# Designs tried in a protein design run: peptides against a protein of PDB entry 6TME. Part 242

Target 1, 324 residues: chain A of PDB entry 6TME
Amino acid sequence: NRLKRAYIALQAWKKAFYSDPFNTAANWVGPDVCSYKGVFCAPALDDPSVLVVAGIDLNHADIAGYLPPELGLLTDVALFHVNSNRFCGVIPKSLSKLTLMYEFDVSNNRFVGPFPTVALSWPSLKFLDIRYNDFEGKLPPEIFDKDLDAIFLNNNRFESTIPETIGKSTASVVTFAHNKFSGCIPKTIGQMKNLNEIVFIGNNLSGCLPNEIGSLNNVTVFDASSNGFVGSLPSTLSGLANVEQMDFSYNKFTGFVTDNICKLPKLSNFTFSYNFFNGEAQSCVPGSSQEKQFDDTSNCLQNRPNQKSAKECLPVVSRPVDCS
Target 2, 324 residues: chain A of PDB entry 6TME as posed
Amino acid sequence: NRLKRAYIALQAWKKAFYSDPFNTAANWVGPDVCSYKGVFCAPALDDPSVLVVAGIDLNHADIFGYLPPELGLLTDVALFHVNSNRFCGVIPKSLSKLTLMYEFDVSNNRFVGPFPTVALSWPSLKFLDIRYNDFEGKLPPEIFDKDLDAIFLNNNRFESTIPETIGKSTASVVTFAHNKFSGCIPKTIGQMKNLNEIVFIGNNLSGCLPNEIGSLNNVTVFDASSNGFVGSLPSTLSGLANVEQMDFSYNKFTGFVTDNICKLPKLSNFTFSYNFFNGEAQSCVPGSSQEKQFDDTSNCLQNRPNQKSAKECLPVVSRPVDCS

## One batch from the design tools (peptide; made by RFdiffusion4, then SolubleMPNN)

Design b2_p24_1_s4 (from b2_p24_1, 14 letters changed)
Fold by OpenDDE base, seed 3:
Structure b2_p24_1_s4 (fold): chain B 324 residues (1-324), chain A 24 residues (1-24)
Amino acid sequence: as target 1 above (324 residues)
Amino acid sequence: SLPTIEEMLKKLEEERKKEQEARF
């Protein structure tokens, strides 16, 4: 009965293919779905004597098509990986029936519409990758209530603010890059106890960086480049004991880049170019260390090459934003 | 023999790590 339902679902999906350049679904014929290319069967969790479709892997198949609602019949699927295709439309709500969903990767496709809220209905979800699509609108705050290991949202059309619930996230990796997020980074960010990598690149974020960033002791990568951040770098950044890569380039930061930041023990790359910094410690100067790479290009620094003109600097530097 | 769910998960975790390193 379960495999029959899977057969119905997979045949409906095959019919939803507009193009299959590699003939991936060429063998999707007959009731033996476990022999289908990209379909993986395993013993059911509730009955080991019964085989069920437990996984789908169609990564890099360049398939054009859509996800039909009949995919909701794949109730035993725990792994769904269909990245690097040309699937379009929306994620079907019928996928709410896939209560065993553990990893969901639809990245690098042509999906549209709001955040796929069906992902919030999966109680056991650990991995969510929806990057490189055309998802739009607000990010549901409930996404950070999920016990996810990784959240990949980059290269979409998400708007509005980052939810305050971000501090509840147990994810080690979160990417917001290349969206349309606006507002400030929530102060609750410091509560992300398992965070290793966070990327905000290329959004419309603004305001001061919250001091609470310094509480992220396990962060190895922090990239806030290409936004509208203002003010000085928080002194609490000295608490980032494990940061290896840090990027604040292409913002509107002002003030002095301190020794306490540039001497972070694990720091390998620190880019703070294309801002309005008016001073830096000697430890921040490019070439000052063999172990660390710095980029101070296009700031308001004295006696450094490739800096902004006085005309560009004076209006901004003379009116520093107080973040205290 | 058909792979167990555990074996499949392990394989996918490895793939996930590779993808995580390749795309930001």
Scores: peptide ipSAE 0.020, ipTM 0.661, DockQ to the pose 0.496
Fold by OpenDDE base, seed 4:
Structure b2_p24_1_s4 (fold): chain B 324 residues (1-324), chain A 24 residues (1-24)
Amino acid sequence: as target 1 above (324 residues)
Amino acid sequence: SLPTIEEMLKKLEEERKKEQEARF
């Protein structure tokens, strides 16, 4: 039966624990898997008279170990939350059998290898959190073809470019921060109609910002700091009617920061420090507004404190990148 | 009584939101 399979899986997993400092699996004994700490049972969707393991929650258990292939026997699991542990190795391909997977959170672990493509096999997946691991390689374009509400990829070792398929994503939150992504932000980004928050912090992204960013009407947080972006800020950023937090700091931007950007109606924080901007509107000056916070530190602005020297500015400002 | 899958989802979603709120 289904619970017997679950028992086999859970006992195999317990055996795969190297350390269980909180004795989370201490009661993982006997056939009554529904009584196991962190294991949640519910009536099966196909037969309400049958009890199945529907969820795993081992968050913050500090368990060291790996995920054994036998976890593929947990075919009724829809919720898999094991964040803030010390699990290592790879995500087993046998998890493809978990066709009901809805939320998959393996964040803050020690997983390695390429992107766990098994996540792409789950037709009903809505939440994917793999941040704070050691996943590496290319991001598969197919991730954005999925109907995900949130995609957390930050603090990994992902490389290469961001797929053009990003525009197909229906996610409200996407994080790329603290990886090794390179290249330009795809122009298709403007097609992310449900996007509220996107974070690119601390990658190797470059080129000009696409004008299509201005089409992101629902965005409240846009952070592109600590990259290699060049050129001027797109004038189309004036279209970000709901942006509250915007950060372009630690890039190589040039040009003039306009009123149309700094006067965005919902803007509360706008950081454009550590660039090569050579002008700003009065509305962009720190202290010019009570409702907005600005940081213009370490640019090439005249008559502002804490700016770069002329020696640093002249070579860059005199040769602005044309994004046209 | 044991919770339904829907009830479990709601509960875990709420917990998830709390846990993930400061982890950008």
Scores: peptide ipSAE 0.022, ipTM 0.686, DockQ to the pose 0.467; fails the geometry check
Fold by OpenDDE base, seed 5:
Structure b2_p24_1_s4 (fold): chain B 324 residues (1-324), chain A 24 residues (1-24)
Amino acid sequence: as target 1 above (324 residues)
Amino acid sequence: SLPTIEEMLKKLEEERKKEQEARF
């Protein structure tokens, strides 16, 4: 009996709660699991006459506890949303049995360990949100082989380089922000055909930006701020026909910020502050447009306010990194 | 009536959007 298995799983989970401040699981009593708060039943896909647990929504429940292996008995779950809790430990490998998993959101918890590779086993997964946890180690390259619509990895402890397989991703939104990723952005990034938003904020990324970024014609948000990028901005950025928000602040960029970038047709906000740019086109000057917002603070620009001192600029500007 | 998967997805998507706006 599928509901019986669900009952076992949910009762095991209730026992795994250390704290339930809102008494979310107070009604988790008895065999009628479909009446449980945060548990949603639907007709089974294989038999519409059978009711199954199809979804879990415990978002914002502030529950402290862990995910017990018995959750693997919830084999009909397609939607698993438990964000904004205090769940700890690792994601159980037993969740590999949840072959219908479509959306998996464990964000804003206290999960630890390596990337939950069990997520790679779900053939129909479209949404993966593991942000705001303590996941660590390298990102499996295989994550980008999956047909995901969104990949949220930000605010974790991931290390190593960004996999070259990123170009295979069909995701519209990918976040790497606030991890410990290092190395260069792969040149394959330009192959991300469905990309709308990508965020690299606050990592240890370095090197030159790949020219292939300019191939991301559907991107609306590109944020590479707070890294260690060097060199000039690629001239190919003029190809970002739909970019609205662009941020390169807090890097080590040098060179000239060109008209071709600042005059991008959909550009609303372009922040390139806290770099070592030594020139900018007039179109890049803050206040030059009513429709566009620019920030050129703390660069090496002449005749602009709030710039770095000559002492700070000279050593860097005089030794520009050649990205060619 | 019990919600469909599509209805559940829509609800969760709306919640997710709100959360994303708060976090970004």
Scores: peptide ipSAE 0.026, ipTM 0.731, DockQ to the pose 0.422
Fold by OpenDDE base, seed 2:
Structure b2_p24_1_s4 (fold): chain B 324 residues (1-324), chain A 24 residues (1-24)
Amino acid sequence: as target 1 above (324 residues)
Amino acid sequence: SLPTIEEMLKKLEEERKKEQEARF
């Protein structure tokens, strides 16, 4: 009996709660699991006459506890949303039995350990949100081989380089922000055909930006701020026909910010502050447009306010990195 | 009547979108 298995799983989970401030699991009593708060039942896909647990939604319950291995008995679950809790430990490998998993959201918790590779075992997974946790180590390249709509990795402890397989991703939104990623952005990034938003904020990324970024025709948000990028902005950025928000601030970029970038047709906000740019086109000057906002603060620009001193600029500007 | 998986997906997707917007 599927509901009996679900009962075992849910009771094991209730026992794994250390704190339930809102008494979310107070009604988790008895065999009628479909009446449990945050538990959603539906007719089974293989037999419509059979009722199964198809979804869990415990978002914002502030529950402290862990995920016990018995959760692997919830084999009919397609939706697992437990964000904004205080769950700790690791994601159980037993969840590999949840072969119908479609959306997995464990964001804003206290999970630790390596990337939860069990997520790679789910053939139908479309949404993965593991942001705001303490996951660590390398990002498995296989994550980008999956047909995901969104990949949220930000605010973790991931290290090493971004896999070159990123170009295989079909995701519209990918966040790497506030991790410990290092190295260059892979040139394969330009192959992300469905990409709308990508965020690299606050990592240890370095090197030159790949020219292939300009191939991201559907991107509306591109944020590479707070890294160690060097060299000039690629001229191919003129190809970003749909970009609205672009941020390159807090890097080590040099060179000239061109008209072709600042005149992008849908550009509404372009921040390139806190770099070592030594020139900008008139179209890039803050206040030059009513439709666009620019920030050129703390660069090496002549005749602009709030720029770096000659002492700070000269050593960097005189030795530009060649990205060719 | 019990919701279908599709109905639950739509509901959760709407909630997810709201949360996504708030966290960027």
Scores: peptide ipSAE 0.023, ipTM 0.691, DockQ to the pose 0.508

Design b2_p24_2_s1 (from b2_p24_2, 9 letters changed)
Fold by OpenDDE base, seed 3:
Structure b2_p24_2_s1 (fold): chain B 324 residues (1-324), chain A 24 residues (1-24)
Amino acid sequence: as target 1 above (324 residues)
Amino acid sequence: MSVEEKLRKKLEEEFLKKYGELIT
């Protein structure tokens, strides 16, 4: 009996709550699990005459506790949303039994350990949000082999390089922000055919930006701020026909910011402050356009306000990294 | 609102529309 299994799982979970400030689970009593607050039932896909637990929504419940292994008994769950709680521990491997998983949101919790590899076992997963946790270690390359629409990894403790498999991703949105990723952005990034938004903010990424970024014709948001990137901006960035928001601030870029970049047709905001750029086109100057916003603060630009001193600039500008 | 928050909201709305029929 599927509902009986669900009852066992949900009661085990209730027992795993340390604190329930809003008394969300107060009505989690009795066999009628479909009446439980935050539990949603639907006809089973394989048998429409049978009701099953199809979704969990405990968002913003501020519940403290952990995810017990018994949650693996919720085999019919397609939507699992438990963001903005205080759940701790690891994601149970038993969740591999939830083969219908489409949306998995455990963001804004206290989860720890390595990347939850159980997410790789879900064949139909489309939405993965594990942001604002304490996940650590390497990102499995296999994550990008999955047919995901969105991958939110930001605000964790992930380390090592970004996998080369990123080019295989069909995701429209990927966030790496506020982790500990290092190394270069893979050249395969240009193969992300569906990419609209990608965020690398606040990592330890370095090296030159790959020219292949210019192949991202559908990207609307590209943020690589607060890293250790060096060299000149790739000339191929002129190919970003749909970019609206672009941020390269707080890096170690050098060279000239060209018209071809600043005149991108959909560009609304371009921030390249806190670098070592030694020149910019007139089209890049803040205030030059009513439709576009630019920030060139704290570079090595001549005749611009709020720039770095010659003492700070000279050692870097005189030794530019050749990315060609 | 951060970029991530905006993105999340947008995607959540889209996915709920697509997958919401799975929940009665």
Scores: peptide ipSAE 0.171, ipTM 0.789, DockQ to the pose 0.297
Fold by OpenDDE base, seed 4:
Structure b2_p24_2_s1 (fold): chain B 324 residues (1-324), chain A 24 residues (1-24)
Amino acid sequence: as target 1 above (324 residues)
Amino acid sequence: MSVEEKLRKKLEEEFLKKYGELIT
């Protein structure tokens, strides 16, 4: 039966533990898997008279080990949360059998290998959190074809460009931060109609910001700091009617920071420090508003404190990148 | 809500109760 399969899976997993500091699996004994710590049972969707393992929550257990292929026997699991452990290895392909997977959180572990493509096989997946691991390689473009609500990719070893398919994403939150992504932000980004938060921090992204960013009407957080972006800020950023937090710091931006950006109606924090901006509107000056915080440090602004030297500014400011 | 949605909500609530917010 289904619980017997679950028993086999869970016992295999327990055997795959190298360390269990909190003795989380101490009670993982016997056939009553529904009593196991971190195991949650519910009536099966196809037969309410049958009890099945529907969820796993081992968050913050500091367990060292790996995910054995026998986990594929947990076919009724919809929630799989094992963040903040020390699991290593790869995500087993056998998890493709978990067709009810809805939330998959393996963040803050030691997983390695390419993007876990098994996540693409789950038709009902809404929440994908693989941040703070050692996943590497290219991001499959198909990830954005899925009807995900949240995609957390930050703090990994992903490389290559951000797929053009990003515009197809229905996610409200997407994080790319602290990877090795390169190239430009796709122009299709403006098509992300449900996007609230997007974070690009600490990658190797470059080029001009696409004008289409201004179409992100629902965005509340936009962070593109610590990259290699060039050119002027798009004038279309005035369209970010709901942006609250915006960060363009630690790039190579040039030009003038306009009133239209700094006077965005819901803007609370705007950081554009450590660039090569050569002018800013009065509304962008730190201290100009009680409701908004600005940071213009280390630019090429005249009559402002803590700016770059003329020697540093001149070579860049005199050769502005044309983003047209 | 569908049966699936109800189930998911229930499970999520249980997780939240024990471990707090799932999305941080």
Scores: peptide ipSAE 0.030, ipTM 0.636, DockQ to the pose 0.076; fails the geometry check
Fold by OpenDDE base, seed 2:
Structure b2_p24_2_s1 (fold): chain B 324 residues (1-324), chain A 24 residues (1-24)
Amino acid sequence: as target 1 above (324 residues)
Amino acid sequence: MSVEEKLRKKLEEEFLKKYGELIT
């Protein structure tokens, strides 16, 4: 009996709660699991006459506890949303039995350990949100081989380089922000055909930006701020026909910010402050457009306000990194 | 709606096509 298995799982989970401030699980009593708060049932895909637990939504319940291995008995669950709780520990490997998993949102919790590789075992997964946790270690390259629509990794403790497999990703949104990623952005990034938003904010990324970024025709948001990028902005950025928000601030970029970037047709906000740019086109000057916002603060620009001193600029500008 | 919200909505709609209306 599928509902009996679900009952076992849910009761085990209730026992794993340390705190339930909103008494979310107060009605988690008895065999009628479909009446449990945050539990959603639907007809089984293989037998419409059988009711199964298809979804869990405990978002914003502020529950403290852990995920017990018995959750693996919820084999019919396709939606698992436990956002904004205080769950700790690791994601149980037993969740590999949830072969219908479609959306997995464990964001804003206290999860630890390596990347939850169980997510790689789900063949139908489209949405992965593990942001705002304490996951650590390397990002498995295989994550980008999956047919995901969204990958949220930001605000964790991930280290190492971004896998080259990123180019295989079908995701429209990918966030790397506020981790410890290092190395260069892979050249394969230009192959992300469905990409709309990508965020690299606040990592230890370095090197030159790959020219292939200019191939991201569908990207609307590109944020690479607060890293260690060097060299000039790629001229191929003129290919970003749909970019609306672009941020390169707080890096070590040098060179000239060109018209072909600042005149991008959909560009609304372009921030390139806190770098070492030594020139900009007139179209890049803040206030030059009513439709576009620019920030050129704290660069090495001549005849502009709020720039770095000659003492700060000279050592860097005189030794530009050649990205060719 | 944000891109994220639009995506979530799309995914939910796809889910409903598979499972039908969720029973609470």
Scores: peptide ipSAE 0.115, ipTM 0.764, DockQ to the pose 0.836
Fold by OpenDDE base, seed 1:
Structure b2_p24_2_s1 (fold): chain B 324 residues (1-324), chain A 24 residues (1-24)
Amino acid sequence: as target 1 above (324 residues)
Amino acid sequence: MSVEEKLRKKLEEEFLKKYGELIT
């Protein structure tokens, strides 16, 4: 029966614990798995008369161990939340059997290896959080073909380019921050119809920002700071009608920061410091608005404090990158 | 609060909401 399989899985997992400092699994004894701490049961979707393990919540348990393949026996689990532990190793391929997976959060662990492709096998997955691990390699393009609402990839070791398929994503939140992604932001980004928040912080991204960013009408947070972007800010950014937080700091941008950007109707914070901008509209000047916060520090602006020296600016400003 | 912290909080809140609905 289903609960028996769950028992086998959970006991195998308990054996895979190296350390359980809070004794979370202390009561993981006996066949009544529904009484286990962090294990939650519900009526099965296919048969309401049958009780099954529907969720796991071991958040913040500081458990050291690994995920054994027997976890694949938890076929009724829709919520798997084990963040803020010290689980290591790889995500078992056997988890492909968890066809009801809806939310998968393994963030803040010590997982290694390539992107857990098993996540691609879950047809109903809406939330994928694998941030703050040691996943590495290329991001599979197929991740953006899924009907996800949230994709958290930040603080890993992912490398290579961002897939062009990003435009197919239905996610409202996507984080790439603090990886090793390189190349340009795909022009297809403008096709992300549901995007509210996207974060590129602290990668090796380069090139010009695509004009298509301006098509992200629903975006409220856009952070591309700490990369190697060049050229001018796209004029199409004036189309970001709902952007509240925008950060382009710590790049190699040049050109003029225009009124059309700084006067965006919902803009609350706009940081463009630590670039090579050689001009800004008056509306972009810090202190020009009580409702908006700007940071223009360490650019090549005239008559502004805390700017780069002429020596630093001249070589870059005199050779602007044309993104047209 | 950093962007990352905000995102984490948002996710956790949504998870808890869904959890409550699923685990009845």
Scores: peptide ipSAE 0.066, ipTM 0.736, DockQ to the pose 0.213

